# Ledger of designs, part 23: peptides against a protein of PDB entry 4CIC

Target 1, 148 residues: chain A of PDB entry 4CIC
Amino acid sequence: KVSTKGHYGVQAMFDLAQHFGEGPVSLKSIAERQGLSEPYLEQLIAVLRKAGLVKSVRGAQGGYILAREPRDIKVGDIIRVLEGPIAPVESVSQDDPEHSLKFDFSVTKSVWEKVKKSIEEVLDSITLADMLKDAEEAQMAQGYMYYI
Target 2, 147 residues: chain B of PDB entry 4CIC
Amino acid sequence: KVSTKGHYGVQAMFDLAQHFGEGPVSLKSIAERQGLSEPYLEQLIAVLRKAGLVKSVRGAQGGYILAREPRDIKVGDIIRVLEGPIAPVESVSQDDPEHSLKFDFSVTKSVWEKVKKSIEEVLDSITLADMLKDAEEAQMAQGYMYY

## One batch from the design tools (peptide; aimed at target 2 K1 V2 S3 E83)

Design b2_p15_2 (made by RFdiffusion4)
Pose (drawn by RFdiffusion4):
Structure b2_p15_2 (pose): chain A 133 residues (1-84, 100-148), chain B 132 residues (1-84, 100-147), chain P 15 residues (1-15)
Amino acid sequence: KVSTKGHYGVQAMFDLAQHFGEGPVSLKSIAERQGLSEPYLEQLIAVLRKAGLVKSVRGAQGGYILAREPRDIKVGDIIRVLEGSLKFDFSVTKSVWEKVKKSIEEVLDSITLADMLKDAEEAQMAQGYMYYI
Amino acid sequence: KVSTKGHYGVQAMFDLAQHFGEGPVSLKSIAERQGLSEPYLEQLIAVLRKAGLVKSVRGAQGGYILAREPRDIKVGDIIRVLEGSLKFDFSVTKSVWEKVKKSIEEVLDSITLADMLKDAEEAQMAQGYMYY
Amino acid sequence: VSWGDAITIADGWSV
C-alpha cells in the first residue's frame, strides 16, 4: 500500500517537472491536473519548499517551480523529505524486512524526475502504426 | 511499515521451521517463544492451515507442524496467503510504484524458510574468537 | 495506490 502522502508528493513533484521549462505554475493548476485536494497540496508543498525541493516566485505567472533540475531529484529524495530489562536477540524475520527496505530504497534512488519525464514522453506518445515493433 | 499480520505470520512460520525436524509444537509454545498474542496466533494459523502451509497433528505431544518442507516455502508464499465515466490516462507515478512492488516480490520470492534457518544458524552462533 | 497491505510504503520504517 502506498500512502496518500507518497503518491501525492510524487504526483505534484512530477507535475512541476513537466512544467519546469515553461516556468511557474499555480497550486490550483497542479491540483486540477492531478486530481488532488488543494488544502492537502498546500500543506505538502510547504514541506517540499522548506526542504529546498520547490520554490515560490512572485511573478504575474507567479507560482511554484522545482528548486532543483529534475535530473538532480531522485524519487527517493522526495520520499525521504516527507517521511519522519534490555537484551539483544537477533531476529532473522526482521532481517528479511531489512532486505525488503533496502530493495525499495534502491529502486526509488534509481529513478529521477528526469527519468520519469523521459518515460512519460515514450509511453503516452502517438505515432504512425508501422512504427510499433 | 510492516503489518502485524506479515510480521507475525512470518515469525510463526519460522518458529515452525525451527522445530520441523523435532515434530509438532503447541500454539502456546510458539506464542511464548515469539512474544505473540495467542488469540491472534490462533486466527493466523487457521488461515495458514487452510492454505496448506501448516497442519495439525492429533498425537499426544501433538500440535502444529509445517505442511511443506522449509525449502519449499518462500516468504512471498506466506505473504500471498495472508493478503487479500471511464477513460485511460497513463500514470508514470503509478509505474514507479509498480517497480517498487516488483522489487519487493522479487526479494520475498528469493528467500525460503530454509534460507532463514541457515541464516539463523550463522548469525546466532558462538565460536572461538580467533575464527572471527 | 494499493495491491497489497502487508507493507505500507512512504510510512517510514517500522515493524

Design b2_p15_2_s1 (made by RFdiffusion4, then SolubleMPNN; from b2_p15_2, 9 letters changed)
Fold by OpenDDE base, seed 5:
Structure b2_p15_2_s1 (fold): chain B 148 residues (1-148), chain C 147 residues (1-147), chain A 15 residues (1-15)
Amino acid sequence: as target 1 above (148 residues)
Amino acid sequence: as target 2 above (147 residues)
Amino acid sequence: MKWDDMITLAEGYGI
């Protein structure tokens, strides 16, 4: 599963991208727009902030902003922060030494490594700016369909 | 996580590929070589057999064989059989109508669709024959490092 | 495999 964390993290970051340049956005407003619980969003934002993807702004109009431009944040950056380092397949081998005859078939591992690399390449090819553009194009397409 | 089913299914199919042309392999022998429980392997093989990737051979030397040559079985074929159709993200939207304001952000969904497509392309680019070749190359490389 | 399961699969493989 794109962990619920990865999925909602990308949604929260995309919400901040949509409001980039408009000033700080409250967690409450993000939670309401994205259909997230505020406590869950607080945990996600804490991780994203620690990773330097989000900044906290203090004051009466306080909240959160993207720490970088949407074009400078890859989806892969968000996922890596939320999911942690792509742990190499924890070799099930460590705990039960007797079943150590797990032929760690290097070949089966190589298949999953190829899948991993492909996912990383895709996620690193998509920025928040690309997502904004896709949203605009989708909105324009919907607008044109209502006028026809 | 590649589901335990997908992972062990690929291992079991690879074991059958290594013995392709040698005749039927018993579930017990596959389970022993791959470190799988025999009951779990029985469930996997039942699914793979139903999908036509594996054949059951009856008799004193009975067991299982690949239904096709290793070059004609993609890793993607194995995964699709074991994991089922990549169900579109069941929109969480159906059960709680009140939280229907889930902006099903079409854009976020499109990101995951791109990832899905990429995974499918990779898994469809790898055959059991490719895995056999990689195993042979790895074995040769180990043999050369010991000299 | 639900896409969620596929991504879980990817995560389980350290993706």
Scores: peptide ipSAE 0.270, ipTM 0.801, DockQ to the pose 0.394; fails the geometry check
OpenDDE base, seeds 1, 2, 3, 4: peptide ipSAE 0.203, 0.255, 0.257, 0.206; ipTM 0.794, 0.795, 0.798, 0.795; seeds 1, 2, 3, 4 fail the geometry check

Design b2_p15_2_s2 (made by RFdiffusion4, then SolubleMPNN; from b2_p15_2, 9 letters changed)
Fold by OpenDDE base, seed 2:
Structure b2_p15_2_s2 (fold): chain B 148 residues (1-148), chain C 147 residues (1-147), chain A 15 residues (1-15)
Amino acid sequence: as target 1 above (148 residues)
Amino acid sequence: as target 2 above (147 residues)
Amino acid sequence: YTTDTAITLADGYGI
C-alpha cells in the first residue's frame, strides 16, 4: 500500500503537471480538483517545495508550479521525498530490543531486497510526463466511446 | 514494507522448508531457531494451518510440517494468507467519508496497479525451494571463503 | 526518523 501521503502527493504533483506552462496554480484550485483539504495539501506542498520539486510564485496571481519539467520528475522521486527511502520490511522499531530481527537471515533479506528493487524500478520508470500521456489516451478513449 | 507478520511468517515457513521430509517440528524449536516468541508463532501457524500451508501432527513427537512441497509454496502464497490481497493503496477506511478517494483518478490508480503487479510478480516468482537453494549457495560460499 | 514508507502492503506491509 502506498501511504495516503504518497498517494495525495502524486495526485497533487500530477495536477501541477497538467497545468505546467500555464503559470502558477493556487493551492485552493488543486485542493478542489483533487478532492484534498487545503491544510493537508499545504503540508505536502511544503515538503515538495523544500525538496525542490515545486516552486512557489508570489503575488496576486501566485501559487505553485513544478520546479522541473514533467519528464524530469519520476513518481519514485515524489515518493522518496514524501516517504523517504523505500524499505521492504517494516523496521521493527529499535525500541523493542527483544523483537530485534537478530537473525539477519540473509535469505529472507534477499527476498525483501528483490521486492524493494522491483518497486523502485517501477516507480522510477514512470514520470509525470508518462502520466500526462496516459491521461490523454484515456480521455481520447472515453471520447470515442461516447461517439460509438 | 512487509509487515512483521508477513516477515515472520515467511521466516517460519522457511524453517519448516529446511526440515521438510525430516518429520514434524515443534513450535518451540522453530521459535528458538528463528528468534520468535512461541505465542506469536502459534498465532501465525494457526493462520497458515487454516489456509492449508501447514499441517499439525499430533503426538509426543508431534508438531508442524509443510502441507505441500517447498516448490509448491510461493512467498506470495504465504503473504496473501497472512496479509490478504496485496493492496497498492491503503484503502482509506470507508468510515471517514470526507477522505474517501472520491476521484478515482484512473491515471494515479494505474500507477499503483503497476506497483501491485510488480510486487505480486516478484513474490510469486520465489518459492520456498528457491529460498532453500539460495541458502545452500550462501553456505557453500561462506565455506569457500574460509578456505 | 521512522520513515513511514509510503507503500504499505496489506495491514503493515509498508514497502
Scores: peptide ipSAE 0.057, ipTM 0.782, DockQ to the pose 0.202; fails the geometry check
OpenDDE base, seeds 1, 3, 4, 5: peptide ipSAE 0.041, 0.051, 0.036, 0.038; ipTM 0.774, 0.776, 0.778, 0.781; seeds 1, 3, 4, 5 fail the geometry check

Design b2_p15_2_s3 (made by RFdiffusion4, then SolubleMPNN; from b2_p15_2, 10 letters changed)
Fold by OpenDDE base, seed 2:
Structure b2_p15_2_s3 (fold): chain B 148 residues (1-148), chain C 147 residues (1-147), chain A 15 residues (1-15)
Amino acid sequence: as target 1 above (148 residues)
Amino acid sequence: as target 2 above (147 residues)
Amino acid sequence: YTTDTAITLGEGYSI
């Protein structure tokens, strides 16, 4: 599962992408649109800002903006910032020597590496610009259903 | 992350594949080779048996065997039996209305569906027979490095 | 949280 952190992080970044070029967006407005608590969103935005994906704008009309164009931010970039490296199998923390997966069977490891590569390829193939396009296409399709 | 259950389930099934055609394998011998506790392995094998991936053989030389040929068991079959459906994002249980992801933004859902499909395609493309072949190739490659 | 989900993406809790 993508953690709640990864999921909501992608939603928040997508909200900022929808408003890209319109100026800074307040955390309150993002929280209201995305159904997130403002304190939780503040924590997410702090991490995303530190990673250089988001910028803070100061002033009366202050808030947050994307630090790059939507086409230059991959879903994989967001997930790596929030979740760390994509690991399909829990790296058995070195700390429990008894559950040392002693036989790191090279063969089973290769299966999980194939899964990792596949996930990375998908997440790195999707940009915020691709998501914007998909949203526009979905809205157009819904609009056509109301006219029939 | 594949859960510990899924990971060890694939290891146990692979051990049974390596001994396919040699007769029944004891849980003790699988546990020793795979570095698993016997009680934990017993729980995994019970689930795999109920799903029809493993058979129990009774008698003095009793134990477990694969219920099908290694080529007819996908890694995806093992994972689905042990973990259920592959879900990249927690389906928000209907029960907490406050954390109702009200805006199930169709677009974000589509991202996770693409990830799901990709994982399923990989896991369904790998059989226990493919894993056996990879193990043989790895052993041959190691043998050539020592000579 | 024993999250019943087979595959988690992040270092975070295997939900």
Scores: peptide ipSAE 0.119, ipTM 0.810, DockQ to the pose 0.389; fails the geometry check
OpenDDE base, seeds 1, 3, 4, 5: peptide ipSAE 0.113, 0.112, 0.114, 0.113; ipTM 0.804, 0.803, 0.809, 0.812; seeds 1, 3, 4, 5 fail the geometry check

Design b2_p15_2_s4 (made by RFdiffusion4, then SolubleMPNN; from b2_p15_2, 8 letters changed)
Fold by OpenDDE base, seed 1:
Structure b2_p15_2_s4 (fold): chain B 148 residues (1-148), chain C 147 residues (1-147), chain A 15 residues (1-15)
Amino acid sequence: as target 1 above (148 residues)
Amino acid sequence: as target 2 above (147 residues)
Amino acid sequence: YTWDNAITLADGYGI
């Protein structure tokens, strides 16, 4: 399970990517389009802003923008900001003296580390620009299905 | 987060793999070696047995054994049995009429599907035999550091 | 990186 926080964070960042270059987007508009509660979105945006992925713009047309181009923001960057480093398995307490327990733990840990690495590689291979492209392709495919 | 169930299930199955060919292993002994509660292990083993990954052996030296060789059990098999199919993201209710929401959801869903596929590929690439080999290599490496 | 975190991450993302 990706946390709800990571899921909604990627959705919010993708919404900002779709509006990149159009000026600041209000939190209200993002919340409405993404089906998010505005208070929850405020919390997410605060974290993303602190991490330098989002900028706040002041004024009558104030709101939020991506701090970088969509091509320069990986999904992995968003997840690491919101979820933190995928916490290493807390090494079970060193205090159990039986050598066998430590060894079994190390092998199972290695399995999870491989999974973690694979997840990170996938998430780091996808940018917001890639997501925008996928969205455009999906829209075109849907449009063609309506004309056939 | 792999559920605690998946984590402990893999540990229990690995313990059974380490004792493969030595006969039945008691749940008590597995619980002690893996730091698991025996009642919790009983629940895990019941699921694994029903799925045909573990066999129960009756008698004075009764207990559990792997139902297949360690090379024929993938970590992915264990996880799928214990966790079920990695639940597809419950499609948020189709009822929001705004086309934009459906599209955004589809794109984000595709990201998660890619992650899911990657996880499945990794877990399906690791057998209990691979884990046994890794354990042996780690023991040898530790033994060489003591000499 | 706990398996719990990876699966929870995967499940949370609908994986």
Scores: peptide ipSAE 0.177, ipTM 0.778, DockQ to the pose 0.208; fails the geometry check
OpenDDE base, seeds 2, 3, 4, 5: peptide ipSAE 0.133, 0.145, 0.144, 0.126; ipTM 0.772, 0.772, 0.775, 0.773; seeds 2, 3, 4, 5 fail the geometry check

Design b2_p15_3 (made by RFdiffusion4)
Pose (drawn by RFdiffusion4):
Structure b2_p15_3 (pose): chain A 133 residues (1-84, 100-148), chain B 132 residues (1-84, 100-147), chain P 15 residues (1-15)
Amino acid sequence: KVSTKGHYGVQAMFDLAQHFGEGPVSLKSIAERQGLSEPYLEQLIAVLRKAGLVKSVRGAQGGYILAREPRDIKVGDIIRVLEGSLKFDFSVTKSVWEKVKKSIEEVLDSITLADMLKDAEEAQMAQGYMYYI
Amino acid sequence: KVSTKGHYGVQAMFDLAQHFGEGPVSLKSIAERQGLSEPYLEQLIAVLRKAGLVKSVRGAQGGYILAREPRDIKVGDIIRVLEGSLKFDFSVTKSVWEKVKKSIEEVLDSITLADMLKDAEEAQMAQGYMYY
Amino acid sequence: SIKEGYSLEISPGPL
């Protein structure tokens, strides 16, 4: 199960990545395109801004823009920002979960927002039918 | 975050794997060794039994034992047993989560209870210090 | 009840 915060955090950062070249966009526009609740997005952006992942701009087309290029933002970075008598007895079971954790970390660190932009272009495109191999 | 059911399901199955050669053990003994609640364990075992992963034995010193050898039980098998207008718009974000799901499946399918038994022996051993 | 939900939660905890 993916948490609401992980899903919406990545969605919102990806929407900003899709508008990075064009410039700042409003939070309302992000919420509209992504189907997110504005109050929740406002809170999410506030953390991402404190983390240096997004920045606000005061322009007419003010609003929000990525603070780092998409190629320099791993999905794992976004997730890391959003997340927060005695004796020793080794648990092999816990070691299995550590391996699960490590593999997740590896996948999320292997994908950047730029990679997602490239995938978005390839997957949702259109072309003459003869070119589908 | 790992669910209580995944953690306790794997713990209980591994305890049974550690006692597979010796024979049946009581549910109380599993709960004691693993620090588990007996009521929760009983509910857990019932599902594992229906799935053919564990079997009850009448015996006298009877109890429960694995229904398949440890080498034939993947951790992923245990997890899978315990778990249960319109338009199209592709979500690249969801594709990321699908990749995460695939990698977890791959890790859990690559580890059997036999692998866990081997790891348990190697990690919790004692030996002359010169061999470290 | 045992079968309800997922064994793992990704990106857990409050925002």

Design b2_p15_3_s1 (made by RFdiffusion4, then SolubleMPNN; from b2_p15_3, 6 letters changed)
Fold by OpenDDE base, seed 1:
Structure b2_p15_3_s1 (fold): chain B 148 residues (1-148), chain C 147 residues (1-147), chain A 15 residues (1-15)
Amino acid sequence: as target 1 above (148 residues)
Amino acid sequence: as target 2 above (147 residues)
Amino acid sequence: SITEGSALTLAPGPL
């Protein structure tokens, strides 16, 4: 599972992508559009800002913008920033010395590495620009369904 | 993350695959080889048996066997049985009526669906027979490094 | 260790 943090982080970054070039958006406006609590969004944005994915703009019409163009931000970048490295299995802490049967189950590990690689490839193949395009295509498709 | 349950379930099923055709193996022997607690393994095996992935053999030399050949058991089958459907995101329970901003973020959902599909494709592409082959290849490679 | 830091868990939450 992508954590709630990763999920809402992608959602917030997508909102910023939809407003890219329109100037800074307030956290309040993002929270309202995305159905997020403003305090939760503040925490997400703080992390994303520290990672250089978001910039803060100061002033009366201040807020947040993407730090890079939507095409230069992968979903994988957002997830890695919010959640850390993609790992399909928890490390069994090697620290139980009694169960130190170091069966390096290299084969089972290889399964999880294949899963990890697959997730990384997918998330690194999707940019915020791809998401914008998918949204536009979906809106166009809905528009055609209303005229039939 | 695959849960500990899924991880150890795959490990236990792989142990059964390594002994496929040798007859029934005891839970104790699996637990010892795999570094698992026997009580935890009993719970896993009970679920796997109910799902028809494992068979119990009764008697003094009783134990467990794979219910199907290793080639006929995907890692995805084991994971689905132990953990349920592969879901890359928690379904935010739609039950908070106040946050019922039904922004069906269809686009964000589509990202997670792509991730789901990719995970399913990987796990459904790997059989216990593939894992056996990978283990044999790894042992052969280690054998060649000793010479 | 692949396992330590990752937030992407496959475990479906309780429905």
Scores: peptide ipSAE 0.104, ipTM 0.804, DockQ to the pose 0.123; fails the geometry check
OpenDDE base, seeds 2, 3, 4, 5: peptide ipSAE 0.087, 0.087, 0.092, 0.091; ipTM 0.804, 0.803, 0.807, 0.811; seeds 2, 3, 4, 5 fail the geometry check

Design b2_p15_3_s2 (made by RFdiffusion4, then SolubleMPNN; from b2_p15_3, 6 letters changed)
Fold by OpenDDE base, seed 4:
Structure b2_p15_3_s2 (fold): chain B 148 residues (1-148), chain C 147 residues (1-147), chain A 15 residues (1-15)
Amino acid sequence: as target 1 above (148 residues)
Amino acid sequence: as target 2 above (147 residues)
Amino acid sequence: SITEGDALTLVPGPL
């Protein structure tokens, strides 16, 4: 499972993508639209800002913007920033040295490497611009259902 | 990340696949070969047995066997039994009703559904027989490096 | 606590 951090991080970045070009968005407004606590969102945005995916704007109309165009931000970039390297298996913490027969069975490792590669390929194939397009298409489809 | 449970469950099932056709294998012998605690392995095997992936054999030569041939057990089947449905996102527990604006943004959900499908396709494409073949090929490749 | 380095964790769904 993508952690709650990764999930909400993608939601927050998508909210910023929807407002891209409209100027800075307040954390409060993102939190309200995405159903997130503002303190939790502050922590996510701090990480995303440090990674150069988000910019802070100061002033009376201050807030946050995407640091790049939505087409230049992959979902994989967001996940790697928030969760680190995509790892299909938990690194079994080395804490039990006696049963640390790391039979790192090369065969089981290869299964997880295949899973990793597949996840990376999917997440790196989806940009925030692709998500915006999918949202527009979904809204059009819903709009047509109400007019029939 | 596949949980430790899923990871070690696949290792234990692979050990049983390596001994398939040789008769019942003791939990102790699996635990020793896989570097697992026997009590932990008992819990995994109990789940796998209940799901019909493993059979228990009773008697002096008692132990466990695969319930099916290695080719008839996908890695995806093992993971689904041990971890439940492959879910790319944690189900945010509904416990905070006030912030339960489930803006289940159909768009973010679709991203996770694409990830889910991709994981399922990979795990359902790999059988224990494929893993056995990969192990044999790896052993042959290592053998050729020493000669 | 958002720990640094929590890689994409495939946590099993609740059965």
Scores: peptide ipSAE 0.041, ipTM 0.798, DockQ to the pose 0.114; fails the geometry check
OpenDDE base, seeds 1, 2, 3, 5: peptide ipSAE 0.039, 0.038, 0.038, 0.038; ipTM 0.793, 0.799, 0.796, 0.800; seeds 1, 2, 3, 5 fail the geometry check

Design b2_p15_3_s3 (made by RFdiffusion4, then SolubleMPNN; from b2_p15_3, 6 letters changed)
Fold by OpenDDE base, seed 5:
Structure b2_p15_3_s3 (fold): chain B 148 residues (1-148), chain C 147 residues (1-147), chain A 15 residues (1-15)
Amino acid sequence: as target 1 above (148 residues)
Amino acid sequence: as target 2 above (147 residues)
Amino acid sequence: SITEGSILTLAPGPL
């Protein structure tokens, strides 16, 4: 389960991607469009900004923008910033040196490493630009459904 | 994160796979070998048994066995039994009918569905027999490191 | 302390 933090972080970043090139958007407007509390979004944006994925613009039309183009931001980048490394299982650091448990532990660990790698590959294969394209295609499909 | 339940469930099932064909193993012996509490393992085994992945054998040499061959049990089967369906994100059932949120919600949902599918494919591609083979290969590799 | 976020909890879907 991607935490609520990761989930809402991707939503907020996608909102910023939809407005990319239109100038800064207010946290209030993102919160309203994404159904997020403004205080919660402030915490997310602070982390994303510190990681260099988002930039704050100050002024009368101040707000936030993506710090990079949507094609240069992977979903995996957002998740790693918000959640840290993808860990499908807690590293039970049972560095208990005594038990012959090392062997069984290694095989089960390899299963979770395969899962981790698969998730990383998926999340690193999806950019905010891919999400924008998927949104446009979905909008076009809905538009055609009203004309048929 | 695979829950502790899923993680230990796979370990317990793998222990049973290592002893497949040797007869029933006691919960105590599994708990000792896997570093699990016996009461916790009892709960896991009860679920796995109800799902038909494990069978109890009664008698003087009673215990548990895999109900199927190791090749016929996927890691995905174990996880689905213990954890239920793989859900990479909580379905925030914000069926709030009023908000235009449907569209953005659909695209983000598709990302998580892709993640779900990828996890399912991996977990369904690994059997207990594959894990046994990986264990044997690792043991052989360690044996060769001593020569 | 950056809590190592558990990215992928297999949660049972709502029944």
Scores: peptide ipSAE 0.072, ipTM 0.807, DockQ to the pose 0.117; fails the geometry check
OpenDDE base, seeds 1, 2, 3, 4: peptide ipSAE 0.064, 0.058, 0.058, 0.060; ipTM 0.800, 0.805, 0.799, 0.804; seeds 1, 2, 3, 4 fail the geometry check

Design b2_p15_3_s4 (made by RFdiffusion4, then SolubleMPNN; from b2_p15_3, 6 letters changed)
Fold by OpenDDE base, seed 1:
Structure b2_p15_3_s4 (fold): chain B 148 residues (1-148), chain C 147 residues (1-147), chain A 15 residues (1-15)
Amino acid sequence: as target 1 above (148 residues)
Amino acid sequence: as target 2 above (147 residues)
Amino acid sequence: SITEGSALTLVPGPL
């Protein structure tokens, strides 16, 4: 599973994308909108900031902004920053020298590598801009359902 | 991560695929070849048997066999049996009624659904027969590097 | 008790 950390990190980054160009957003307002605890969000934002995905703005109307445009931030970038490399399996420690049957381990490993690659391709194909567009399309579709 | 259970389940099923048509394989021999504890393998095999992926053969030369041909068993079938449905995220309990911002949850959910679908497609595209073929090709390639 | 429903974890769950 994408960890709670990855999940909420994508939510927080998406919230910042929705407000991109409107100025700095407070952690409190993000937490309220995304249903997150402010202390938990602070930890996420600290990691995202250190990775250069988010910038802090100081001042009375300070807060956070995306460090790049929504189109320049992939979901895969967010996940890699928060969770590290996508690994479908634990790296079986190569270090058990006695179990000579290296070959079967190779084929099973290739399955997990295919899964990894597929996940990476999906997550790297989705930007925050794509998510914004999907949200707008969904909002329009809901609007049409209320007028019929 | 694919759980240790899913990982070792695929290994055990692959071992049974390598011996498909040779008769019943003992849990001990699978455990030895795959570097698994026999008690752990027994638990995995019990689940796989209950799901109809493995059959037990009784007798002095008894053991386990695949219940179907290697081509008729997807990696996805093994994973679903051992781990349940592929879910990229924990189902956020829909039950917090107060957080009205349903919309953002929908878009984020769609990302994880895309990931889920992608994983399912990969795992359902790989059979135990495909894994056998990949093993044979890799063995031949290693053989050619020694000549 | 193998809890029915532990979905494929893509990310290491919290240890």
Scores: peptide ipSAE 0.070, ipTM 0.792, DockQ to the pose 0.426
OpenDDE base, seeds 2, 3, 4, 5: peptide ipSAE 0.054, 0.061, 0.049, 0.055; ipTM 0.797, 0.794, 0.794, 0.798; seeds 2, 3, 4, 5 fail the geometry check

